Peptides against a protein of PDB entry 7UQJ. Designs and how they scored, part 2

Target 1, 160 residues: chain A of PDB entry 7UQJ
Amino acid sequence: PELYQNFNITPPRGVLFHGPPGTGKTLMARALAASCSSDERKITFFMRKGADILSKWVGEAERQLRLLFEEAKKHQPSIIFFDEIDGLAPVRSSKQEQIHASIVSTLLALMDGMDNRGQVIVIGATNRPDAVDPALRRPGRFDREFYFPLPDVKARFKIL

## One batch from the design tools (peptide; made by RFdiffusion4, then SolubleMPNN)

Design b1_p8_1_s3 (from b1_p8_1, 5 letters changed)
Fold by OpenDDE base, seed 5:
Structure b1_p8_1_s3 (fold): chain B 160 residues (1-160), chain C 160 residues (1-160), chain D 160 residues (1-160), chain A 8 residues (1-8)
Amino acid sequence: as target 1 above (160 residues)
Amino acid sequence: as target 1 above (160 residues)
Amino acid sequence: as target 1 above (160 residues)
Amino acid sequence: RQPLYRTF
C-alpha cells in the first residue's frame, strides 16, 4: 500500500512474479513487505506455497484459503504471497486435475471477492508462467506481471 | 572461485545456505555465480532441486548426481547449486528412507571425491538446516554455513 | 555486516552496483540487507533514489543527506542504498550542474567522514557507471564495484 | 512450521 501510494500507483489486486528459479521472486515479495512497513503502519505478510495448499484435503485446502483471505482482510494492510503458484495448476492426471481445478476456482473466487478498497495485495510467484491458469491472469486477479530474469553469469564483480 | 580467489579465501568444498523460505538463498547462489564469471573466465552454474533428484529411480538419481559432478569438473570453474537440499533428507517413511539414504551416500561420496584443487563449489540451500543429514555438514563437505534470516520487521526502511 | 563478518571481509565504505536496468541491483541490495539481519542483530536499511534527492532544494537535499547518514550511524548496523545514483551526476545543463555538484560534494564529504569502524555500508546502484562522478569511485568511497550484466544467452545454465 | 504469516 504505502509503496504504491508513494508511487501514486493504484495497487493491483494481484501481482505475478515470474521467471527462472532463484531470480529473487520470494525475496522481492518479502522486501516489498518490509519496505511498506513503518513503525506507524505494520504490514502483515502471509506466505503459502502452492504444494502446501494441495497437500490438504480439497475442502480443507479451500477452507484454509478462505481463512487466509479473511485473516489478511482482518490484518490489513496485508500481503498474501503464494510461492510456486504453478503448483496449483492442473497436473495432467485426471484425479489431481479435479482437485487442482477446485482449489484454483476457490482462489479465483477469493480474488474476485476482494474489494479494491481493501489494503490487501496478492503476490504469486512462479517459475512457469505458462503453467499458471489463464483465469488467474485476467483483470482483477493477477493483472500485473513482473519478469525476474536470471542474473547474467557475465557479471564481472570487479572487487577493486 | 574468483570471489574466493579475490578474497584469498580457500573455496570451501561445500557451502550451506540456510534460513526461512524467500530469504534469497537461490538468488545469492546465482549472484555469486554471476559475480565469479568474467568474459575471460566463464563459470558454469548447475542447478538441481532436492525433490527432482528424489523423483528419479534410485540408480538413475545416483547416475545423474555422478554425471552432474563429472560435468561440473569438465566445465570448471563451476558451481553446483542444490536447492531444497533438505528434500534429500529421509522423509520418515521406511522405503523412502532407504532411497534417500542411498542418494545421500552418493552425494557424500561425490563431495569427498572432489579434490580441493578443482574449481568446483557446491552450494546447498535449505529452509530446514536441522533436516539436513549431519554427515553433509562435516568438514570437507558443507563445511561453511550461511544463515539467511528473514528481513527483520524492525528494519525501518524509512524511505524518508 | 554479518555477511562481511562471516566472510572475514572488511566491509567496504561503499559498494557500486552497476549494469543494465533490470539486472537485479536493487534486489541484491535488499537481499544483502535481509541476509545480514538476524533476530539478534537487526540491520536498518535506508533507501534513496538519486532523482528524489535532486527534486529537493539544494540546501534541503544536503540536509536530508546529512540526516540520512546520521540516522544510519545511530541505527548501526545499517545499509544506505542509493538507487539510480547516476541521477546525482551532472546532467549537462549549467544550472543543474551546479546543484548536482553541490549534492555530490556533500555525499563525498559524508562518505569521507564515515569512520571504517562504523557498521554502515553504502550501496549505490546505477545503469550508467561512466555517468557516476569518478570522485565517488575513489578509495574510501565506492571503492568496490559489482557489475550486473544482462543475462547473456551464452550462460549455459544447462538445467539438465 | 514457520509461521504462516509474519507481521512486519
Scores: peptide ipSAE 0.033, ipTM 0.342, DockQ to the pose 0.065
Fold by OpenDDE base, seed 2:
Order: C-alpha cells, then structure tokens, then sequence
Structure b1_p8_1_s3 (fold): chain B 160 residues (1-160), chain C 160 residues (1-160), chain D 160 residues (1-160), chain A 8 residues (1-8)
C-alpha cells in the first residue's frame, strides 16, 4: 500500500529502459505498472513490441500509435510500454527511411502532444539506445534513461 | 520474450509466498503477473489483502470471494494475489472461529471448484505460514510454498 | 515513491546479497536501482561479475576497479553491483593468493576511501558468503547482508 | 472492485 501512495505519476515523461537482452526491462516495466497501481490508483498497462507495430500494421502503424495513445489517455493513469523500441523507431539515417520516419514523427508528435497534466507514462525498452532516434531522447520524450546491465547469463537463467 | 513463452499457467494451483515482512512477496507476485502477460497472453492481476476482505466486507466476505473468483475466471488468464492471507484464513482453532471458518470454507470451495483447465493462479502471501489454515496448504490449493527470507533489517531499510 | 523517499542512500555501505544461485539477487539489485531512481533522483547502475574482473583484466583488475568507482562517483547517485563477488574476493587463505589479495586490497581501499557523503551504494552478490574475504564484511564495507533463499524448486518452476 | 492491474 505505502509504496503506491507517492507515485507522483508526473507529466508524460518517457523513460528509456536500455541494456542487454533479458536484463528484466519488460519485467521491470510491468513491476512498475503493478507497483504504481494501488487500490485507489489503478494503472492501466499497455504493451507493444516495436517490430510488431511495424510488421502487423504496415501503412496503419501511425493510426495504431494514435489509437494506443488515445486508449492510454482514456484509461489514465496509464503506462505505455514499448518493448524493443529500436525496432519501432530506428535512427532516421537507416535506409528503410520512409515508413520508419513517418512512424517516428507520429510517435514524437504523440509524446509532445500529451498534456503536462496527463497521467500517461511512456516506457521504451531497447537493447540498443544508440539505435533509437535521438529525437525520441529529447526533453519531454524519453528524457530519462535506465541502464539494465546484463545479469550474468548463468545468474539470469536462475532468475528468469 | 522467452520468459513469456514458457508460462504454462497450469491448472489452479495456489502458491504460498511466505517469509518475514517486506521480503518482496507482493513485489514478486506483481513481477510474476507482469512477466506472465505477453502480447499474446494478457494476464489480469487481482490483488486483495486478507484483513481487508474481513474488515471491508463483514458479512459479505464470502460473496466478495465468489465475485473475485468469477471475475478472475471471466478474465483468464489471471492471477489472484492474496496479500497477508493469514489475516483472511487464520488457523481454524483460533477463537475468532465462526466468521473466519466460513470465509476459509468458501476459499477452499472456490479453489477446489476451479477446473483443472482454468488459467487462474492463486498466490497467497503471508509472514506466518503456520498461521494459515492447513486445509489451504493441501494439494490442489496452496500446494506450493516459496520462502522469502528477511533481508537484514538494517540493509532492508536501504532497499525499501 | 514512499519506497523512494526512505532511500536514504546513506554513505557507501556495502550490502551483501547472499543465497543460493537463482534466488533473484541480480534481479533484486536491478529492481532496487530502478526503484531508487525517481524523477528527481536518477540512479546510475553499474554491474560487474567478480570472475570477469579477474579473467578479463589480469594485471589491470585494480585499475578497472578504480575506474569503476570513479565512474560511480562521477554519476552519483549510483549503485555498483558485483555479481558473484566471491569470484573477485575469495577468502585470502585460498592458494591463488597474490593476484586475489591485491584486488581485495584495492576493493577494500576503494570502499574505505568513499566519503561518507558519497551517494554510491555497493552491492555484492554471492552464493557463498563464507567464501568472501571477511575483511569485506567489516563495518564501512559489506556491513549489511541479505539472505536470498531458494524458492522451493517446485514452486520456482511455476513462476519462471 | 476492478483488478488493480489490467493489461490491455
């Protein structure tokens, strides 16, 4: 209960969880969602995989992002978790440019368009923060970064 | 990704998380609920505190338990987490018998009445496994136990 | 956030996480790093494996430890997590004495040399606290111990 | 009472 009270879900600040594969980024994002939701303050957790937004919705990815943010806004307080966000928003210099650039621009606009009063937290998880478009790492977007270092592969196998 | 695949949420098996206060039982139950829910397999997490079921619903606790299990069944796959389950299901020999005995009997019947095909996991957390009715610790109920030891009290103060 | 508030990251006090393999020591250290980093107080998490410091940096391990502590000091507040610290700092009586003794002495000096004002927490994880040099378990070093018990092997298989 | 945590 007490852990739940002080979750000042401050304005939509993107948090980038970065670190090697299976360092518990997804687990942590979910544990956070769970720990943030008290009896008084239920949090809605939305999860998407970056590559799945691209693959399932070629040409509709922007619309699906908009719908996701609207659903998150409707169900405040909420967390949007993008697993493998480097798959959704690769650096614009990657020659698969046009489709990715429009999705990145849509995500930027959605993050910028969230009211500073919005109780929507966006968490991006990546194994490669350098593969994420720097525009997403600016203030008001993913302006916070958490490094998840490798558990030793052997230790990980015992926890996971 | 891989963690999510092998969550064979097998039949309704109760798991008892036991160990001293603040050993992370609630955190683990939430982390599990979180790790079990993939994009393909959304898990619904229900949390109740044992004493709160007694205190908030004097004379209606059995009905609230039934409603909780029906909601969990409706939203499969699901996890029901009972925090401080020793507050809900004290040993039947405790002289506060009549109200507690009916709630315990209802919980037993609900756990026994869950189909072996039900994707409902029940997690009970307690600081005192010996204060939990032994009937709840039988096969098909809380037939699995996890000990959560004290972090050193001094070190816990730095972690919690 | 109440968990976050009472993170009096007091002076560099080492915390020893000990317990059987796969009890969640690494997961807990990460969960702590993540739970300590609030919006106002970003925590930097450094992870090293004890055996990796020995194996990758034969003859340069002391320098790498110094650099690690300087980086941790530079990025305060910070957590240094040593996984399998018994691999870095085996009991001095182990006949692999000379190289291990210098690394242990360096780690001791680095822990002792951290100002009581430093917001650097050092977490050591081991399956064998008795294999850790007793000098590291003295006040001002790893003076706090957390036991991580085995989840019941049968129950762990349902959670992981 | 609704679940404390719901994944959408």
Amino acid sequence: as target 1 above (160 residues)
Amino acid sequence: as target 1 above (160 residues)
Amino acid sequence: as target 1 above (160 residues)
Amino acid sequence: RQPLYRTF
Scores: peptide ipSAE 0.000, ipTM 0.178, DockQ to the pose 0.143; fails the geometry check
Fold by OpenDDE base, seed 3:
Structure b1_p8_1_s3 (fold): chain B 160 residues (1-160), chain C 160 residues (1-160), chain D 160 residues (1-160), chain A 8 residues (1-8)
Amino acid sequence: as target 1 above (160 residues)
Amino acid sequence: as target 1 above (160 residues)
Amino acid sequence: as target 1 above (160 residues)
Amino acid sequence: RQPLYRTF
């Protein structure tokens, strides 16, 4: 909190982690959750995989998203981490089925419905930011984006 | 190098990274590839996701595995990284389709066919080591296993 | 081994992992320890937090450092990982108390006292490499440095 | 399986 306060940065409602696969996006989200907790204030970390929400909950994905956001709100302060969010919220212009469009619409509504004072942060991780619906990348949603470069091969040469 | 030399660690033909999701298994594999590369000698890093080989290459998964190993051999020194290897090589006792059994058999044969002098390392990552066929975990295959603990439980919040 | 042998990477006596908090520095250190271990040769991994050494061992921090290095030497091959090393080894020019200067001097002496053939690696992790005493960053100590980028520095400022 | 490294 004070770390967050001291940087005078409005808690993003949503943060998009993007970069090549295995650059530590998922790890960073977990580590942010860990660093934001104190002995006094534990953050609840919810992790979901985009493709898993679609494949495991065919026809229920919207309901599962709603339940996830309600549970995150109940357990404030919370982080919702979507791994592989491009699998959950593909670009609307892609000839992908109506099901994907409905899930995107639900996610948009859930992110828009979060109060500015809410202690819920949403982190999306993707290997393909261009495959994520641009509507999710608008102000008030995933309004902050972070590139995870490949760990510079040159940097690690210096360790070993 | 001298660390690894001094540790008298025989190059594993295969290494299994296992642990909870988002513990940096994929990041570590890339990290090892990076640390092993030099300006003089670049390691070629092949990344495949277990479920993707099954879903994208229905009926061709065996051929794709053979091609992957041939390409890795051609581009020595190389690392083959299988993310979510439990999706590629499920336990045979699971009533999973004949296709999975054939893919496991192909992967076993490819790993057994690697020369001890080969500059190809295979890294498998899984969240569920018990879901990986025990035959892959035998000597000469994924004969080394590394647990990725959740970053310290004390710093960790209740990750639900 | 041959991969690591072929990369001619001299074992660093000390490696500094630097980058913003939660970039996987601690995770990387543990996974390096794991990757260096074999069934034949287990690496002993010692983890200490810089601030914890100061706070828990007021007046004994120097002795605890000596004991840690002796224990690491006894359990070779070993990795000593200092998390938040900037808390242990602050810049001497900071008006920080004589206690910090003594701890830094002890750590310098312990790192200098390691034989080139020693199977003990020291990994320091910091969020602030500029807060680490430059004397620790000299050849034969933390002579290798690895930047763990945040997703864009604007990222964390904007998140935290 | 126990980790191949021992944490102290």
Scores: peptide ipSAE 0.000, ipTM 0.345, DockQ to the pose 0.137

Design b1_p8_1_s3 (from b1_p8_1, 5 letters changed)
Fold by OpenDDE base, seed 4:
Structure b1_p8_1_s3 (fold): chain B 160 residues (1-160), chain C 160 residues (1-160), chain D 160 residues (1-160), chain A 8 residues (1-8)
Amino acid sequence: as target 1 above (160 residues)
Amino acid sequence: as target 1 above (160 residues)
Amino acid sequence: as target 1 above (160 residues)
Amino acid sequence: RQPLYRTF
């Protein structure tokens, strides 16, 4: 949050956290949420796992996404965190194209429909950024990507 | 590692972190690894996701578990962290019983085969402790369980 | 980072992460650094441990702080993370007052000397915010504080 | 139940 202001960078509508598993993406999202709520300004943090949204009936998954964004907007300032977003918006693989395409399309529309004045940040976490539909990685969506490197073995050995 | 020695607490062979998604289980495991390594005593942190191990061919999943434990033992003091361990060792559900049972059995054997003298700690993280095979939750395996509560919605609103 | 901009909150010169050990402060700082670097905008992350800075001869500790801030400014956008900042800036205890006071004074001056236009964020992590010199916790320095609670004392006492 | 995080 703070860094984007400091850098005169338009806060993205969406931020993609990517990197090897366990590099702290999910916690980073939580702690971003924590770091951004003050006693005066409570942020509402919505967390969903991509696979858990996808496991619903097609129309229900889309409805749940819409409701999530509506609720986030209602409770702004808000963070919507999608853990394992590659599970929600997989790259279009041939055999299940229609269901995934619909959910992805809904997510795209919801991200595009966020007025830039909305104090809603969407954070997606993935271990596989290349498994996230490239349409989500375009400007106005997850237009910022943050690599969570494995701490270099040396840095890991300095932490560890 | 250091904490268990400092407290004369027999280091568990396994520690189960459980609680709602994003309660910091994965980070706690990393922070434990970090807190337990000194400049003099580097801890080797091995992380695997349960589902990623399961996605391998039956014999390969077991082999990968064996190799993981061997490598952890070779690089002791070590922490093996299984993220989403419920994906690795689901409660025996009828239709896929054999494959899951084999992987679970291998994990059980590997945990049982860890000599208490080994400076290897196994941490499993799950959102669903009841979805973890009860055999893993017995003494000598994941014999310690840690609930990561959701921050109370108010606390989550104070954090978030 | 982003949330401070979204919230029209002047990004602090310093952010204090506090909370019991192993609550993820250090990882959060790393994840902030990672989350703030894009392919287009690499953030330079400087990490120092408070005790490691203090372990140097008085004049060398101060020089190292100055060099750190100069290097961070040179490589802005930058994050300076002080792990265990209570080791760097202990509350003035009687018998070692002069050495600690000098290092604290240097850190204060460096934080005060950061032009608000500088894209340098200072993050301090401590397990003991009350052990951090109150002068560091004033506006324009570590003017934002973030508590990393232990997962419920019971959950931590189960891990520990 | 202590809040898992406090924002200051």
Scores: peptide ipSAE 0.000, ipTM 0.290, DockQ to the pose 0.091; fails the geometry check

Design b1_p8_1_s4 (from b1_p8_1, 5 letters changed)
Fold by OpenDDE base, seed 4:
Structure b1_p8_1_s4 (fold): chain B 160 residues (1-160), chain C 160 residues (1-160), chain D 160 residues (1-160), chain A 8 residues (1-8)
Amino acid sequence: as target 1 above (160 residues)
Amino acid sequence: as target 1 above (160 residues)
Amino acid sequence: as target 1 above (160 residues)
Amino acid sequence: KRPLYRTF
């Protein structure tokens, strides 16, 4: 959050955290949320796992996404964190195209429908950015991507 | 590692981190690894996701587990972190019992086969401890369990 | 970073991460760095451990701090992360007052000397915020503090 | 229950 202001960068509607598993993406999202809530300004953090949303009936998954964004907007400033967003919006694979396409389309529409004045940040975390539908990675959606490198073995050995 | 030695606590063979998603389980494992490595004593941190191990052929999944434990032993002091261990060792559900049973059995054997003299700690993280095979939660395996509570919604609103 | 801009919060010159050891402060700082670097905008992350800076001769420690801030400014946007900042800027204890006072004074001056236009964020992590010189915790320095609670003492005492 | 994170 702070860095985008410092850098005169339009806060993205969405931020994609990507990198090898366990590089701290989920924690980073939480700690961003923590770091951004003061006693005066409580941020509301909504967390969902992509696979958990996808496991519902298509219409219910879409409804849950809509409700999530509505609730986030109602409780703004808010962060919506999708853990394992590649599970929610997989690249269109041939055999299950319709179900995934609807959920992705709903997520796209919800992200596009966020007024830039809304204090709602969407964070997606994935270990596989290439498994996230490219449509989500376009400007106005997850237009910022942050690689969580494995700390270089040396840096990891300095941390570890 | 250091903490268990410092407290004369027999290092568990395994530690289960459980709690709602995003309560910092994965980070805690990393931070433990980080906190336990000094410049003099580098800890090797191995991370695997349960589902990623399971997605392989049974024999290959088992082989990967064996190799992981061997590599961890070779590079001790080591931490093996299984993220989403419920995906690796699900409670025996009827329809896929054999495949899961083999992988679980291999993991059990690997944990049982760790000599207490080995500076290898296994950490499993799950959102669903009840979805982890109870056999893994026995003494000498994941014999220590740590609940990561959701920050109370108020505390989450204070964090977030 | 992003949230401070989204919230019309003047980005602090410094952010203090505090909380018990292993609550993910160091990882959070790294994840902030990662989360703030895009392909288009690489953030330079400088990490130093407070004790490692202090272990040098006073003049060299001060010089290293100056060089660090100069390098961070040169490579802005930048994050300077001080791990264990309580080791760098201990509360003035009687017997070693002069050495610590110089290093703290240098750090204060460097933080005060950062033009608010500089895209340099300073993050300090400590397990002991009360061991950090209160002068560092004033507005324009580490004016934002983030507590990383232990997962419930019971959960930590089970890990520990 | 202690909050997992406190923002100051």
Scores: peptide ipSAE 0.000, ipTM 0.289, DockQ to the pose 0.089
Fold by OpenDDE base, seed 2:
Structure b1_p8_1_s4 (fold): chain B 160 residues (1-160), chain C 160 residues (1-160), chain D 160 residues (1-160), chain A 8 residues (1-8)
Amino acid sequence: as target 1 above (160 residues)
Amino acid sequence: as target 1 above (160 residues)
Amino acid sequence: as target 1 above (160 residues)
Amino acid sequence: KRPLYRTF
């Protein structure tokens, strides 16, 4: 009886797509969203760029994150895709502590507060997974990582 | 009339995900399972590690494979994901013939015995596709292969 | 109120999967199709090889493309997968202008004529994205590109 | 303004 982990795929609260630029992270997220949408079940895909959340909403970024998650919940099933999430939740460096720490803390709280019954999948994409706050990479958050590998330029030269 | 192969996606009885470590094979399988699960249709995701089947169930591995496939059939639509399938079904080397050959033979029989109407998808992941028994890579088994490529470390260095 | 652009994801009329041979473009398309097909909702997967459309249907390739899209529409939700689409819609070179230009023009018209309500996804796969007519890579056609990267042979050597 | 969300 015990061995069948019914992984109820608690739809991973967060999936981290990481890999170099141009490896198709955004397109994979869109392809997944498209694959999951039917006439009967439209998946709502929310896309945000991490740096845009900081730059457009200086001082209101936390509120915009809350609104984003509320809208995603309202329009479930949904995918929230954070492109360049390293721009939204950079590793806590000593000099930018307060603003980044508040946004990161808000995102953590929103990811932790997602009821497992919520059909909201969060996908973060980054070229620099090590630049993402380790707190986001903990179980119940971006607890699943997908590596998007680069072309071997040499293997491309062998095949061309 | 003849030209429209309604590929009734006979859900490939098996898909082989192959590529180096850290290329996201397991996460792709989970993302597919998550994308296919809705409130109306939960896909049951069964995960096994190839080496764990051998190590935990020495002498009972065949029975555990049968039970796994029966449970997958009972909970269809389902995905059976074998992580490190090269550990479950290594190429028949002369010295480990009987135990590995029996497990491989059981897995072959289970994959061959899956009714095309069964909504059971088998995904095998390996870092070493050439270490998987060629019999598993035949039509009606792991007849579809997905290569998960590595990052070009040089292209990563050009982008970083 | 204003900020929520309901991007009706016009399901990307086309997605271009590009990357070297053996990077799993075809299998990704099949995996997406399989993931989207349920008992209640079978996704019809149409597969064509670009070079086969030219070679089998010399002078009738346009008609066969139209029939393909009509069948895809009739059996929606559907995926049309063009494998080796660079063979179907090569860049207009001066010497092969008329036949290739007509097929490309027909494919463009079919992609442009897809009603946004149609549950027809077009996936083109190529090893040579630069060999695909740029007109196909415009918004409303193959407006989304997924790069399938090669293994870093050196990174493979570091992991092996 | 970039679209906030897409419905698939």
Scores: peptide ipSAE 0.035, ipTM 0.193, DockQ to the pose 0.105; fails the geometry check
Fold by OpenDDE base, seed 5:
Structure b1_p8_1_s4 (fold): chain B 160 residues (1-160), chain C 160 residues (1-160), chain D 160 residues (1-160), chain A 8 residues (1-8)
Amino acid sequence: as target 1 above (160 residues)
Amino acid sequence: as target 1 above (160 residues)
Amino acid sequence: as target 1 above (160 residues)
Amino acid sequence: KRPLYRTF
């Protein structure tokens, strides 16, 4: 919120950080959370991993997502960070596809149900942007995307 | 290599990056690889994830580790980065424990077989340092450890 | 501090991060700040943008720089990050050149006035290292430089 | 248990 207010940027409902593994997506999300926190305005940072969401029974995964969004709303200003959000994408096995589709549908509904007036930002991180369900990338969801390139190997850190 | 050469530091055989998720472990490994590369001396960066090593059949996982170290030696100066190296730790199931123990034993042997004269650095990243086999943390293996703390809440990023 | 202490590196007074836009300069500065902070030792991270320093009246820009360095010293261990520090370089218009020259002279004096015993690190980031005043790049100021290249296509990240 | 959230 404060970062976006200071930049006169309307905070997106959702931001997708995408790029190769180890490009600092998770670090940037934490750095943003830290930079937006003051002694006067504490930001609550919620972290989930896509694989950890899937490891729960479907109904419990959905319940945990709902609780996460409710708790984020209760503790606003808040950031919800989903690491490896492509882990929520349908893995091409039929039984897992249905489970993934249900969890993705719950996430979509929760993102759609967030009023823009709330100080809740959702950040998704993925190494595979094309594996993220296109429905998550629509306006009002992850409507802004930031590419994290590999730091180039030719960085001659001349420590003079 | 060059970073350690420039610092007059004997490059450790292995460096363990440990700390909470999203503290920049993978980013730092890539940044170090980038910083050590020049136009004259290219560093080859090899990346593996602990879970991806385990997903292969035991003999194929061991073969792929051997090939990785041989290819790293062939393309020296090189960095081998193991992300989520705690994923190689025995998950408390008996059959997986034996598979993990075999893969860990192969990794130990490969690290012990690296001559200190080689320009090959191994970096392991973990969110759970206590879950990393103590045998990997012995001298001549991951003999240097770097803690990556969470960005502290009280880091007043006063953007004044 | 802790990163530099752990590496047995005397922390430079100033570090210049240079390279094309989007190469992770700002990310690395935040990552370093995060990695140097522990639960026991909090690092205070201060961020300024070169353009934002210039947008203030000359005397207020100088006063804000002085306050920044005083606050950093008070909250040590600390990192001062100047993003787009080339924005303090004289843009080739005469009236702006004088304003820029005054601000740069104040920054030089502040960097020279930092005793090496203080746990204050200054990081400058620029896309145009040749646009950074050579006086800032002298020993005791930005005396260490780190190049952030564009991800070269020839970095064989063989993710096998 | 990794904290599910951290307040900054």
Scores: peptide ipSAE 0.027, ipTM 0.350, DockQ to the pose 0.066

Design b1_p8_1_s4 (from b1_p8_1, 5 letters changed)
Fold by OpenDDE base, seed 3:
Order: structure tokens, then C-alpha cells, then sequence
Structure b1_p8_1_s4 (fold): chain B 160 residues (1-160), chain C 160 residues (1-160), chain D 160 residues (1-160), chain A 8 residues (1-8)
């Protein structure tokens, strides 16, 4: 509630930050996290990289996701930031990618299982929103999308 | 001086970041603040939203602006970032908008009263530069404008 | 020269942006690129991800690096931004990682071969500076390091 | 490390 009030965001379960690399998706997620932390109320910021979850946690990715969500719930108010979420939850490809399908299914279940009253925000960042499984983009999951356009080259170059 | 040297900007009193929403205006302002801060020299970053100054400070907006500028001066080197400055300083419309006229007048006076030697930068961000009172865009105020275009999708794809 | 003058940076061959993920490294690199582009003089921004060069270019990573540097030289003034450069140039581990050793060696040679008068900046971004091969951090390579601290949770929360 | 910038 209060986290969401501070964001002036009607409580999403998930927010998809999409846009080209270096548009500040991760930076904004951290900024949002930082803007909701006070001296009295620190937001716990959990960050994971989609590809790192797959590569570092061979056979344990589902468990690590569950642990991440439990830890986020334990440390409310919390933000879970998935950088490069397309690396974690690719569009369901061929029957051969059972590992990805299981991880996506786990993430779906975890997002659906979040209490709407919890002070947990899930932020996914991707450069390729169309590479994210559409199931994650449905209501109650990453149901809000924020496009991060490149700050135009011209504007930044004039600033330095 | 040094802040402006770090920006490679001949000292403006104000810089207008304008461009479509999500182009990274706010993000750039923060990035500039961060890049001008060293371990030895921390930049103080003040952020206000134009509409929030109007809505939260009914009858005190002028006082809050004065306090903001004094606090920025006290904590030099400083950046004052007005996000959605068009919400604070709309183009002077009808006789009925006396409140907006007073706030704009206060902001004009504050910007004019800044010592050019002060290490205070005012950054205004807007999606609608034409909705900003032209008086704010005159020399000695927001006299530098940086357009944040939408990155052409093509330009982004060439960068990846 | 002029690019470096615009940055007010004594010409490095390489700049290492290091700091926690989402601190704005990529964003700053793009900001720097954008601040050096004028209407008359567009900076060409090349972006590569360390891991993507390894994964997409099986057996061609060295060639792709050479092509990247040649293309950057051809399109001067230019920025080459390596996001997650630790993924491209990991610390030389065991005798078994010949591929990584070759890629690192190629990048070293390319950085050493840069004309200091060239309008090419190489920016490497990493969350793990200690995971970057120390050879890349020597004079004439990534000889400047910029720490991107997390905008303190407190600082960003105070900004929104 | 201390944040390079302070925000109010």
C-alpha cells in the first residue's frame, strides 16, 4: 500500500520497464526504490539478472526464484528487479526448452501468489518486450509497462 | 563555476530539458548530478514536480519555491530539478489563473536573483516546451534548451 | 581531441564505468555520447554487450571486435560502449579458457593500437571491476575508472 | 562508499 502510494501507482504486482539498453530502466527501478526509502522506512531492493539466474543456478533457478520472492516478502517493503527479464522468461519456444518453460511457470505462479496488499513490487526490465512471455504481461503480473526511450543522443550531447 | 565547468556549460541559470515523455530528462538530470559529484565534492540534488508544488502546497507554493532556492544555495553545489515544469509555470492563460501567475512570477524572480557565480543549476523538464511560460525561456533563466527527442528506433538498432 | 575536450576529460583510451547494476553506467555512456553530438557533429555510439559478443559470435568474437574498432574509427567521433565488459574480458582463469584469453588479447591489442588523437572513446561498464582482466585496467587502456555508486537509496527516495 | 550526491 504505502510503497504504491509513494509511487503514485495503483498497486501493480509487476511493472515492465522496456526500452533499449541504457535508457535507465535499472536506474529508474533503483531510483524508485530509493524514493520510497526513508530513514524510517528502508525499501529492500532485490536485483537479479535474467541470464544470471539461468546460468548460475543450473537446475535450481525455480528454487532461487521462490527464495527471492520469500525473501522479498520477509523484507517488505521490497522491490524485486529483474534486469533483462527476457533472459529469464523468454517467449515459450519449442518443446525442447523445458527449462525455460519451468522457470517462466514458476515466475507466473509467484507473481499470481503475491498478496495485492503486500509491499512488494516486481520490476522487470527488458530491451525486448516482445521477447517476454505474454503470460507475464497479463493482468496481475507485469500489467503495467513503461517505455524507456533512449534519451535522444542530441539532448545528452549538448549537456556535457 | 566548477559545476558549470563539469557540465562544460557556460553558466546558465536554467536549463530546459524538453522532449517526449520517457526520453530520460529526469534521468539525465540525475546522471548529471551524479557525474558532477566526486568523493570530495557532493552535488546536492533537489527535485520537485511542478504539479506537486501546486497541489501539495495550496497557498504556500511561492514560499516553498523560495525555501527551495535558499536551501539549494545553502547546499552548493546544487541542482534544482523541476520535473514537469509546465505544471508549475504554465503559459499565462486567462485572468482567472492568478495563482499560476504568482508562482511563475516567484520563479522568475528567484532565477533572476541567482548569482551567476553560484554553483546552482536549475533544470526544468517538460514534455511540452510550448506550455512553459516564454518568460522562463529568456536569457538568464532557462536560456539553454536541450531537446530529448524520442530516439529514433533506427538509431537504437544501429547502436545495438 | 574535440570529443575529449567536450568531455573535459584528458583523452583516455578507455573509461571503466563500474558500480552496482542500474547505477546508470550505460545511461551515462549514452549521455556522454549525446552530449558530444551536435547538429553539425554527431557522435557515433557503438554498443556491445560482453556476453553477447561471446555467445552470438562463436569463433568470430575477435573478428567482431576488430570490425567494431574499425567501424568506430571510420565513424569518428565515436564511442564504443561495452556493457558488462566483465562478460567479454573476464579475469584470466584456468589454462582451459583459451577463447576468453584470445578475446581479451584482441581487446588489449585494439586498445593499445588506438591513436590517442582519435576521436574514439571506449567505455566499459561492469558491476564487477575486479572481474575485469587487470591488463585492461592498465595505462593506455581503461585507465580511468568512474565509480557509479548506487544513488543512495536515501538520495533517490528523496528525489522523487 | 558514500553517495556522490545528496538529494532533498
Amino acid sequence: as target 1 above (160 residues)
Amino acid sequence: as target 1 above (160 residues)
Amino acid sequence: as target 1 above (160 residues)
Amino acid sequence: KRPLYRTF
Scores: peptide ipSAE 0.010, ipTM 0.228, DockQ to the pose 0.063; fails the geometry check

